# Peptides against a protein of PDB entry 5HOI, part 10

Target 1, 351 residues: chain A of PDB entry 5HOI
Amino acid sequence: FRYMPFSPAGTPFGFTDRRYLTMNEVGYVSTVKNSEQYSITVSFFDVGRFREYHFEDLFGYDLCFLNEKGTLFGQSKTGQIQYRPHDSIHSNWTKIIPLQAGERITSVAATPVRVIVGTSLGYFRSFNQFGVPFAVEKTSPIVALTAQNYRVFSVHYSQFHGLSYSLSELGTSSKRYYKRECPLPMSLPNINSDMKKDANLDYYNFNPMGIKSLFFSSYGDPCIFGSDNTLLLLSKWRSPEESKWLPILDSNMEIWKMSGGKETTDIHVWPLALAYDTLNCILVKGKHIWPEFPLPLPSEMEIRMPVFVKSKLLEENKAILNKKNEIGADTEAEEGEEDKEIQIPVSMAAE

## One batch from the design tools (peptide; made by RFdiffusion4, then SolubleMPNN)

Design b1_p8_6_s4 (from b1_p8_6 with A4K E5K)
Fold by OpenDDE base, seed 3:
Formats: C-alpha cells, sequence, structure tokens
Structure b1_p8_6_s4 (fold): chain B 351 residues (1-351), chain A 8 residues (1-8)
C-alpha cells in the first residue's frame, strides 16, 4: 500500500497531459502539464457569481480543495501549500508544512475560516484562512479530509485496523470530537476483481482507497462515496450512541433503473455534493469511471435507500412476462417482447 | 426525468 495525495473528486492524468485536481458543487480545478510546469485553471459552475482564473504552477500541486471563498493547493512531497482567494481583495499566501522523511501531505481541506492539512504519518495541522497555525495533533494516518465551516471529516487508514473516520469541530481555542477514529464501514476496492479492467487500474493506482469523494451535505452531515458507488451519510452524529452510516444512494442501482433495467457498463456517477435530497454529480459516459475533458454539465440524482434487490425485480418481471405470455399464447406470438423495458415499480421510477 | 434524458 502507498499513501497517495487525495483531493475530493480528483481525477488521474491517465494517458493525457491534463486532469482535475478537484471538483465539487462550486466548480472544478484542472491542471495541464506543460513540459516541467503545470497550468492550473479554477473554473466555476456559477459563472455569474465567480470568474474563472488560471496561473502557472511551478511546484506541481497534486492536492486541491475548492470552496466558495478560495482554493487551497498542496504539494504532497515538498509540503508546500498555497491558498488563493477567488476575490482579488484578499492576498494569496504560501506556506511550507514541515514533513518528516517519507511523510507526505495526503489531503488538504479549506473552509472560509479554516485550513486543514493531513499527512501519511497522521499529523493533523489546522490553520485559519490566513495560514496562521492553531494546532498540530498526531492521529492515525490521514488519507482524506473535507471540511465545512468549523467541522472536519477525516478518513484514516491503518494496515491493522483498516479505515476509520473522525468528525471534529475546530474552535478558536480547542478541537472537539464528535467521532474519533471510529470504524468506517466503506468497502475498499477489490484488487482481484476491480483491477482486472485496465481502465480501472489507472484510477486505483491514483486512488488506492477508491474514495471518489467526501463532503458535508447541505445539512452538515458527513458523506463519503467509495469504489462501490454507494453514497454513505453519517446520520445522527451529534448523538454518539445513535450515530450510523446510512447507504442513502446506490448509484449503480439508480443507473440500472434509469436504463430500464439494462446493465450499462459505460455510465458512471462521479459525485460532487449532496444538496438536500439530491446528489449533485457528473454522469460520465465511456470506459473511464472519471470525467474527461470537457467536463459534462452536473446532473442531479435523488437519494433513495437501496431497499430493492435487482435480482428479485428481474425475477418478478420475468414472472409477470411469462404469465402474460401464457395468457396471450392463444394469440399470435409477436416476437418483439424481449426488448420491453423492465417495469420498474412506480415508487422506484425516477421522475 | 432529467437524469433519464442525460443517459438516453
Amino acid sequence: as target 1 above (351 residues)
Amino acid sequence: SSAKKAIS
């Protein structure tokens, strides 16, 4: 296992000179390799609220976090971080994070009030939006971070304990934990099955945990989207005893429903954010599970508990078809029935 | 409806 730099919804280069460093509901950050340099573009979905900007990156930033006020960049090996406000009124700042031998920045997060840096050795570093440090804490190795306001959702990995998560609040004087290194019930990529497709190998080499993204919902609930394409939401996190992960969307099931019950291998959900009861996402068409260039427009997908079993729905629909054919067998067999869309129950039909 | 149109 190798700790890799993680950014929310970041994409690999693959065989191209360009990739997305990060994307969410605010926008997308792309980088293009120009010889030994990189050109970074920060683009926004709300073009009326924000102005796209670009700059030359001499450092090779491999970490990024975008919010409504600015973009945080990081270089995993050198420990350099840069915060760039979207508004020209506020100055950019750069800082070097001290790294030990073999330590890497694995994830960065930024809110309008906090900057967070996590490392492969489990150093959790907190700053204000101006790069003034608050604290350094030693945790289990950090593999992913996201933040909203003062709250931080961190994912940790141990070779002995697997995936864990923390949910914390970064006050001015103290860090409060709501959850501290609790087990994270997310499926890891199955090396033997998921890596057999060459198109997936590049992605899992880029992101060995298979965490496509993590974010806070509009209600401030931690969300994570793994390699299984299931959106997990941490419910009732304010009550430690009542807190549970809810599988609020099986995106493979939703794609299967949208395709009329046909198995589609060329459509993939790429998560951006959860707004109320809708997953904001990119619908990726093609062989790669990640968005290419140009970026498709975001789509909305309603959250639904995966209460139905695909196999049972297929069996029930086959049984209904067979009964119709037995009743209809006294009238001319119109050959055309194999192509009938699976009647998805009205409660399952996406409007 | 919107997502079905994007998949079709």
Scores: peptide ipSAE 0.012, ipTM 0.509, DockQ to the pose 0.658; fails the geometry check
Fold by OpenDDE base, seed 1:
Structure b1_p8_6_s4 (fold): chain B 351 residues (1-351), chain A 8 residues (1-8)
Amino acid sequence: as target 1 above (351 residues)
Amino acid sequence: SSAKKAIS
């Protein structure tokens, strides 16, 4: 297994010279490779609140985290990090994270009050927004980070123990754990199903865990979106005994419903954020499961617990069609019946 | 609603 740099909703280069370093509800960060250097652009969805900016990257930043106050960049191999406030009132700062031989920064996160760095050896480093260090903790190897205010959601991976997660709060004087290296019930990419298409192999080489994104909801609940395209939400995390992962959206099922029950292999959900009861996402059309350039406009998908079985809906619709054909035996059989849109009950159709 | 309009 190889630890790779992870950023929320980051995309591979693929066959291009450009990729998204990260994207969320605030905006998207792109990088273009120009010989030995990169040009980075920080773009925003709310163009009235924020001004797009760009800069030359001589370091080759491969880690990024965007928030409402600034952008954190990192270089996984060199240990360089840079924080860039969106407002010109605050100065940019750069720091080198000390790395051991073979250690990589695997993920970075930033809030208006905290900067977090996670590594392939499980070093968890915390800073304030000015790059002043608080602590260094040794954990299981970190593969992904996100943060909101003082809270950090971390994903860990061990070859022997699989995926785990932690939920912590970084106060001024101490770190509090709500969850510490608990099992994460997320499906890993299946080599036999997911990697059959060459286009998916490039993605899983870029992101071996298949974590498309992780974020906190608008209510402050940890969310993760894996290779199975299911949105998991950590419910009741304040009560250790009541804490559970909820599969609040099967995006493959929702695409199938939106397509009138047709199997679509060219439409993909790319997650950005969870706002109340809606997944903010990019609907990707094409061969690649990730957005290309230009970025499509964000879409909203209503969260729905996956209560319905696709096979049963197909069987029920076939049974309804067969009953109609038994009653309607006097009208010419038009050969076009296989392409009839499956009548998805209105209560089940995503509006 | 918005997602359905983007797929259609």
Scores: peptide ipSAE 0.010, ipTM 0.520, DockQ to the pose 0.783; fails the geometry check
Fold by OpenDDE base, seed 5:
Structure b1_p8_6_s4 (fold): chain B 351 residues (1-351), chain A 8 residues (1-8)
Amino acid sequence: as target 1 above (351 residues)
Amino acid sequence: SSAKKAIS
């Protein structure tokens, strides 16, 4: 297994010289390769609140985290990190994270009050927003990080134990755990099914865990979106015995419904954030499961528990159509083959 | 309404 640098909703280069380092509800960070250099652009969805900017990257940043106050960059091999506030009042700062031989920074996260660095050896490093260190902790190998305010959601990987997660709060004096290296019930990419499409091989080489993104909801609940395109939310995490992962959206099911029950292979959900009861996402149309350039406008997808099975909905709709045809058999009207939209039962939209 | 109750 090879630990790769992870950033939320980051995309591979593929066959291009450009990629997204990260994207979320705030904006998107792109990098373009120019020979041995990179040009980074930090773009925002709220163009009235934020000003787009670019800079030359001589280090080859392969890690990024964007928030409302700044952008954190990291170089997985050298251990360099840079924080760039969006305001002109606060200065940029750079730091070298000490790495052991073969150690990589695997993920970085930043909030307005914390900077977090996770490594392939399980070093968890915490800083304030000015790069002042708090602590170093040894955990299982970190593969992904996100943070909101003082809270950190970390994903860990062990060859022996698979995926685990931690949920912690980084106070000024101590780290509190709500969850500590608990099993994460997320499916890993299936090499045989998911990689049979050549277009997906590049993505899973870039992101072998298949974690498209992870974030905190607007309510402060940890969310993760895996290769199965299911949004998982950690419910009741304050109560250790009651805490559970909820599959709050099957995005493949929602795309299937939006297509009138037609199987589509060219529409993909790319997750940005969960705002209340809507997944903010990019609807990707094309061969690749990730957004290309230019970035499409964000879309909203209403969260819905996957209580329906496609096969049953198709059988029920066939049974309804057959009953309508049995009742309508006395009127020979040649009403043409109009694309009979699958009537999705509206019943669960009202509760 | 029910989806909001599952998050609380």
Scores: peptide ipSAE 0.007, ipTM 0.472, DockQ to the pose 0.041; fails the geometry check
Fold by OpenDDE base, seed 4:
Structure b1_p8_6_s4 (fold): chain B 351 residues (1-351), chain A 8 residues (1-8)
Amino acid sequence: as target 1 above (351 residues)
Amino acid sequence: SSAKKAIS
């Protein structure tokens, strides 16, 4: 296992000269490799609120976090971070994070009020939006970070303990934990099933945890989307005893329903954000599970607890077809085995 | 609705 730099919804280069460093509800950050340099573009979905900008990257930034006020960049090996406000009112700042031998920055996060850096040795470093340090804490090795306002959702990995998570609030004077290194009930990528397609091998080499993204919902609940394509939401996190992960969307089930109950292998959900009861996502069509260039328009998917079983829906539809065939058997019309779209009950059909 | 239109 190797600790790799993680950014929310970041994509690999694959066989191309370009990738997305990160994407969310605000926009998407792309990098293009030009010889020994990179050109970074920060693009936005709300083109009326934000202006796209670009710059030359001489450092090879491999970490990124986008928010409504700026973009944080990081270089996993050198420890360089840069914060770039979207406006010209605030100056860009650069800082070197001190790294030990073999230590890597594994994830970065930024809010309008906090900058967070996590490392492969479990150093959790917090700063204000101007790069003034607050604290350094030693945790289990950090593999992913996201943040909203003063709250931080961190994912940790140990070879001995697997995945854990923390939820913390970075006040002015102290860090509060709501959750501290609790077990994370997320499935890791299965090498034997998920890596059978060469196209997926590049992704899991880029992101060995299979965490497509993590974010806070519009209600401020931690969300994570793993390799199983299930959206997990941490409910009741203010009450440690009542807090639980809810599988609020099986995106494979929703794609199957939207396809009329046909098995599809070329449509993939790429998560951006959860706004109320709707997953903002990219519907990726093609060989790769990640979006390529140009970026498709975002889609909305209604969240639904995975209560339905494919097998029951298939059995019910077979029973309906058999009853129709018993009633229709008096008319020898070889109406061919047209791939009769499975009537998914309207209550199950996302609008 | 939007997701269905993107798959069709």
Scores: peptide ipSAE 0.010, ipTM 0.517, DockQ to the pose 0.792; fails the geometry check

Design b1_p8_7_s1 (from b1_p8_7, 3 letters changed)
Fold by OpenDDE base, seed 2:
Structure b1_p8_7_s1 (fold): chain B 351 residues (1-351), chain A 8 residues (1-8)
Amino acid sequence: as target 1 above (351 residues)
Amino acid sequence: SSSIRLRK
């Protein structure tokens, strides 16, 4: 196993000279290779609130986290991090994170009040927004981080125990755990089934955990979107005994419903954020499961717990068709059985 | 409405 640098909704280069370092509800950060250098662009969805900016990257930043106030960059191998405010009022700052031999920064996160660095050896480093260190903690190896305000959602990996997660609050004087290295019920990528397409192998090599993104919802609940394209939400995390992961959206099922019950292999959901009851996402068309350039406009997908079975919906649709035929209602009989659009129940149809 | 809204 090799620890890879993780950034929320980051994309591989693939066969291109460019990729997204990160994307979320605020915007997207792209990098373009130019010989041994990189050109980074920080773009925003709200062009009225934010101004796009770019800079030359001499370090080869492979980690990124975007928030409403700035962008955190990191170089996984060298340990360099840079915070760039979006405004020109606040100064950029750079810091080197001390790394042991073979240690890598695996993930970084930034809020308007905290900077967090996680490593392949499980060093959890916390800073304020100015790069002043608070603490260093030793945890299980960190593979992903996200943060909102003072809260941090961390994903950990052990070869023996698989995936775990922590939810913590980084106060001024202390770290509080709501959850500490609890089992994370997320499926890892299945190399044997999923890697039949070269495009999936490239993505797996970029992101071995298959974590497309993780974020906090607008309500402050930890969310994770894995390789199974299921959005998991950590419900009731304030109550240790009641806390559970909820599969609040099967995006493959939603794409199937939207396609009239046809299996599609060329539409993919790329998660950005969860706002209220809607997954903000990019609908990716094509062979790659990740967005290419130019970035499509974000879409909103309503969250729905996967309670329906495709086979039952097919049977119900057949039963409705048979009943229409018995009543002597005009048989639109001309479309072959395989091409018949499935009537999605009104309770499943979004308004 | 469709389960997917395009951001305008």
Scores: peptide ipSAE 0.010, ipTM 0.550, DockQ to the pose 0.655; fails the geometry check
Fold by OpenDDE base, seed 4:
Parts: sequence; structure tokens; C-alpha cells
Structure b1_p8_7_s1 (fold): chain B 351 residues (1-351), chain A 8 residues (1-8)
Amino acid sequence: as target 1 above (351 residues)
Amino acid sequence: SSSIRLRK
């Protein structure tokens, strides 16, 4: 196993010279390889609020986190991090994170008030927005980070225990845990089934945990979107005894519904954020499960608990069709069974 | 009801 640099909704290069370092509800950060250097562009969805900017990257930043105030960059091998405010009022700053032999920065996160660095040896480093260090803690190996305000959602990996998560608050004087290295009920990528396609192997090599993204909802609940394309939300995390992961969206089920109950292999959900009751996402059409260039416009998908069974919906629709055919015996329209759109109840269809 | 009509 190899710890890879993770950024929320980051994409591989694949066979191209360009990729997204990260994307979320604020925007998207792209990098283009130009010989020995990279050109980084920070783009925004709200072009009225933010101005796109670019810079030359001589370090080869492979980690990124975008927020409403700035972009954090990191280089997984060298330990270099850079914070770039979106405004010209605040100065950029750089720092070298001390790494042990073989240690990598695996994830970075930034809020307007905190910078967090996680490593393959489980070093959790916290800073303020100006790069002033607060603390260093050793945890289980960190594979992913996200943060909102003072809260940090961290995903950990052990070869022995699989995935775990922590939810912490980085106050001024101390770190508080709401959850500390609790089991994360997310499925890892199935190497045997999913790797039959070269494109999936490239993605797995880029992101072996299959975590497409993780974020906080607009309500401040930790969310994670794995390789199974299920959005998990951590509910009631303030009450340790009541806290649970809710599968609030099966995106494969929603794509199946949107296709009229046809199995589609060329439409993929790429998660950005959860705002209220809607998953902000990119609908990716094509062979690759990740967005390419140009970036499609974001789409909204209503969250729905996966309580419906495809087989039951298919049987109910077959029964309705058979009843229609018994009543309408005289219309020889052999419309082939494959083209009949499944009537999904309006309450189940994404409006 | 923002029907994400997959435009054909």
C-alpha cells in the first residue's frame, strides 16, 4: 500500500498534462504541466464575488484545499505548503513541514481561521491562517482532511483496522474531539471488480481509498463520498451515543432513476458540496469517472435515503405494462421492452 | 423540482 496525496474532488492527470487539484462549491483549482513546471489556475463558480488567478508552480503542488478566503497548496514529498489568499490585501505565505524519512503529507485543509496538515505517519499539524503553529499530534495515518471554521474531519487508515475517522474542534488553547478514530463504515474500492477498466486503475492508483470527496454540509455535518458513490453524512455527532452515518444519497440509484431505469455506465456523479438538502456535483459523461476539461457546470441532486429496490420498481412497471397490454390488445406496437421508460413515482424522481 | 433533464 502507498499513501497518496489526497485533495477533495481532485482528479488524476490520466493521459493528459492537466488535472484538477481540488474542487468544491467555491470553485476549482487546475494545474497544467509545462515541461518542468506547472501552471496553477484558481477558478471560481461565483465570478461576481471572486476573480480567477493563476501562478507558476515550480514545486509541483499535488495537494490543494480551496475555501472562500484562500487556497492552500502542498507538496506531499518535500513538505512545502503555501497559502494564497484570494484577495491581494493578505500576503501569501510558505512553510516547510518537517517530514521524516518516507513520510508524506497526505492531505491538507484550510479554513479562514485554521490550516491543517496530515501525514502518512499520522502527524496532525495545526496552524492559524497566518501559518503560526498551534500543535502537533500523532494519530493513526491520515489519508484525508477537510475543515470548516474550527472543525476538522479527518480520515485515517490502518492496514490492520481499515478506515477510521475523527471529528475535532481546534479551539485557541486545545483540540477537542467529538469523535476520535472511530470506525468509518465506507467501502474501499474493490480491486478485482473495479480494476477491469484501465481508467479505473488510473483512478485507483491516484486515489487508492476511493474517497472522491469529503466536506462539511451547510449545517456543519461531516460528509464523505466513496467509490460506491454513496453520500454518507455523520448525524448527531454532538451526542456520542446517538451519532451515526446516514447514507443520504445513493447516486448510482439516482442516475438509474434519471435514466428511466436503464443501466448507464457513462454517467458519473462527482461530489462538490452538500448545501441543505442538495448535493452540489458535477455530472460526468464519459469513460472516466472524474470530470475532464472543460469542467461541466455544477448540478444539484436532491438527497434521498436509498429505501427503494430496483427489482421491485422493475416488477411493478412490468405488471403495469402487462395490464396495459391486456387492455390494449389491438395496438401491435411492439416497442421493444428495452426502450420502455420506467415510470418512477414523482416522489422518487428527482424533480 | 429542478429536473436535471439529461439533454440527449
Scores: peptide ipSAE 0.006, ipTM 0.495, DockQ to the pose 0.184; fails the geometry check
Fold by OpenDDE base, seed 1:
Structure b1_p8_7_s1 (fold): chain B 351 residues (1-351), chain A 8 residues (1-8)
Amino acid sequence: as target 1 above (351 residues)
Amino acid sequence: SSSIRLRK
């Protein structure tokens, strides 16, 4: 296992000179490699509210977090971070995070009020939006971070315990934990099944945890989207004993339904955010499970608990087809059984 | 309706 720099919905370069550093509901940050330099563009979905901007990156930023007020950049090896407000009224600032030998920044997060840096040795560093430090805490190794307002969702990894998570609030005087290094019931990428396709190997080398993204919902609930393409939401986190992860969307099941029950291997969900009852996402078409350039328009997918079994739907449809064939046996026998769209029950079909 | 709406 190797700690890699993680950013929410970040993409690998693959065979190209360009990638997305991060994307969410606000916009997307791209980087293009130009010899020894990088060209970074910060783009927005709401072009009426925000102006796209560009700058030259001499440091090779490999970490990014975008919010409504600014963009945080980080360099995993050097420990350099930069915060760039979208408004020209506020100054950019740069800081070096002290790293030990072999330590890496693994994730960064920024809100309008907090900046968070997590490392491969489990250093959790908090700052205000101006880069003034609050605290340094030693935790289990951090592999991913997201934040909303004062609240931080962190994912940790241990070779002995696998994935864990913390949910904390970074007040003015102290850090409060709602959850502290609790088990995270997310499936890790299965090297033997998932790596049979070269495209999955490139993604795994970029993101060994298979965490496509993590975010807070519009209601302030922690969400994570893993390699299994299931959206997990942390419910009832204010009550430590009642808190549970809910699989609120199986995106592979939703793609299968949309495809009339045909197995499609060329459509992928790339998560951006959860807004109310809809997953904001990019529908990726092609070989790669991640979006290429240009970025497709975002889509909304309704959240639905995965209560249906594909095999039962296939059996029910076969039973309906067999009953129809017993009644109308003579004429239209030639249209092969495989090409008929699976009638998804209206309760399962999106209205 | 399709479970996917394009954001306009």
Scores: peptide ipSAE 0.010, ipTM 0.554, DockQ to the pose 0.668; fails the geometry check
Fold by OpenDDE base, seed 3:
Structure b1_p8_7_s1 (fold): chain B 351 residues (1-351), chain A 8 residues (1-8)
Amino acid sequence: as target 1 above (351 residues)
Amino acid sequence: SSSIRLRK
C-alpha cells in the first residue's frame, strides 16, 4: 500500500499535462507540467471578489488546500509547504516539514487561522496562518484533512482497522477532540468490480481511498464523499453518544432520477461543498469520473436521504402504464417503452 | 423534476 497525497476534489493528470490540485466552493487550483517545472493557477468562482493568479512552481506541489484568504501548497516527498494569501498585502511564506525516511505529507488543510499538515506516519502538525507552529501530535496515519475555522476533520487509515476519523478543535493553548479515531463507515473502492474500466484504475492509483472530497458544511458539520458517490454528514458531533453518519445524498440515485430513470454511465457528480441543503458540485460528462479542462460551471444538488428503491419505482411506473393501457386511452403515439421518462413521485422531485 | 440548478 502507498500513501498518496490527498487534496479535496483533486484530479489526476491521466494522460494529460494538467490537473486540478484542489477545488471547492471558493474556486479551483490547476497545475500544468512545463518540462521540469509546473505552472499553478488559482482560479475563483466569484470573479468579482477574487482575482485569478498564477505562479511558477519549481517544487512540484502535489498537495493543495484553498480557502477564502489563501492557498496552501505542499510537496508530499520533500515536506515543502507554501502558504499564499490571495491578498497581496499579506506575504507568502514557505516552510519545510521534517519528514522521516519514507514519510510523506498525505494531506494539508488551511483556514484563515490555522494550517494543518498530516503525514503517512500519523504526524499531525498545526500552525497559525503565518506558519508559526503550535503542536505536533502522533496519531494513526493521516490520509485526508479538511478544516473550517479552528475545527479539523481528519481521516486516518490502518491496515487492520480500515478508515477512522477525528474531529478536533485547535484552540490557542490546546487541541480538543469531539471525536478521536472513531470508525468511519465509508465504503472503500472495490478493486475487483470498479477497476474493470481503465479510467477507474487511473483514479484509484491517484486516490486509493476513493475519497473524492471532504469538507465542513455551512453549518460546520463534517462531510465526506467517497467512491460510492454517497455524501455522508456527521450529525450531532457535539454530543459524542448521539453522533452518527447520515447518508444525506446518493448522487447516483439523483443522477438516475434526473435521467428519467435511465442508467447513465457518462454523468458523474464531483463534490465541492455543502451549502445549507444543497451539494455544490461539478456535473462531469464523459468517461472520466473527474472534471477535465475547462472546468464546467458548478451545479447545485438538493440533499435527500436515499429512502427509495429503484426497482420498486420501476415496478410502480410499469403498473401505472399497464393500467393506462387497460383503461383504453386510445390517445397519443407509441413512443417506445424505453424512451418514457419514469414518473418520479413529487416527494422525490426537488423544487 | 429535480433539476440541478446551474449557478448563474
Scores: peptide ipSAE 0.009, ipTM 0.539, DockQ to the pose 0.633

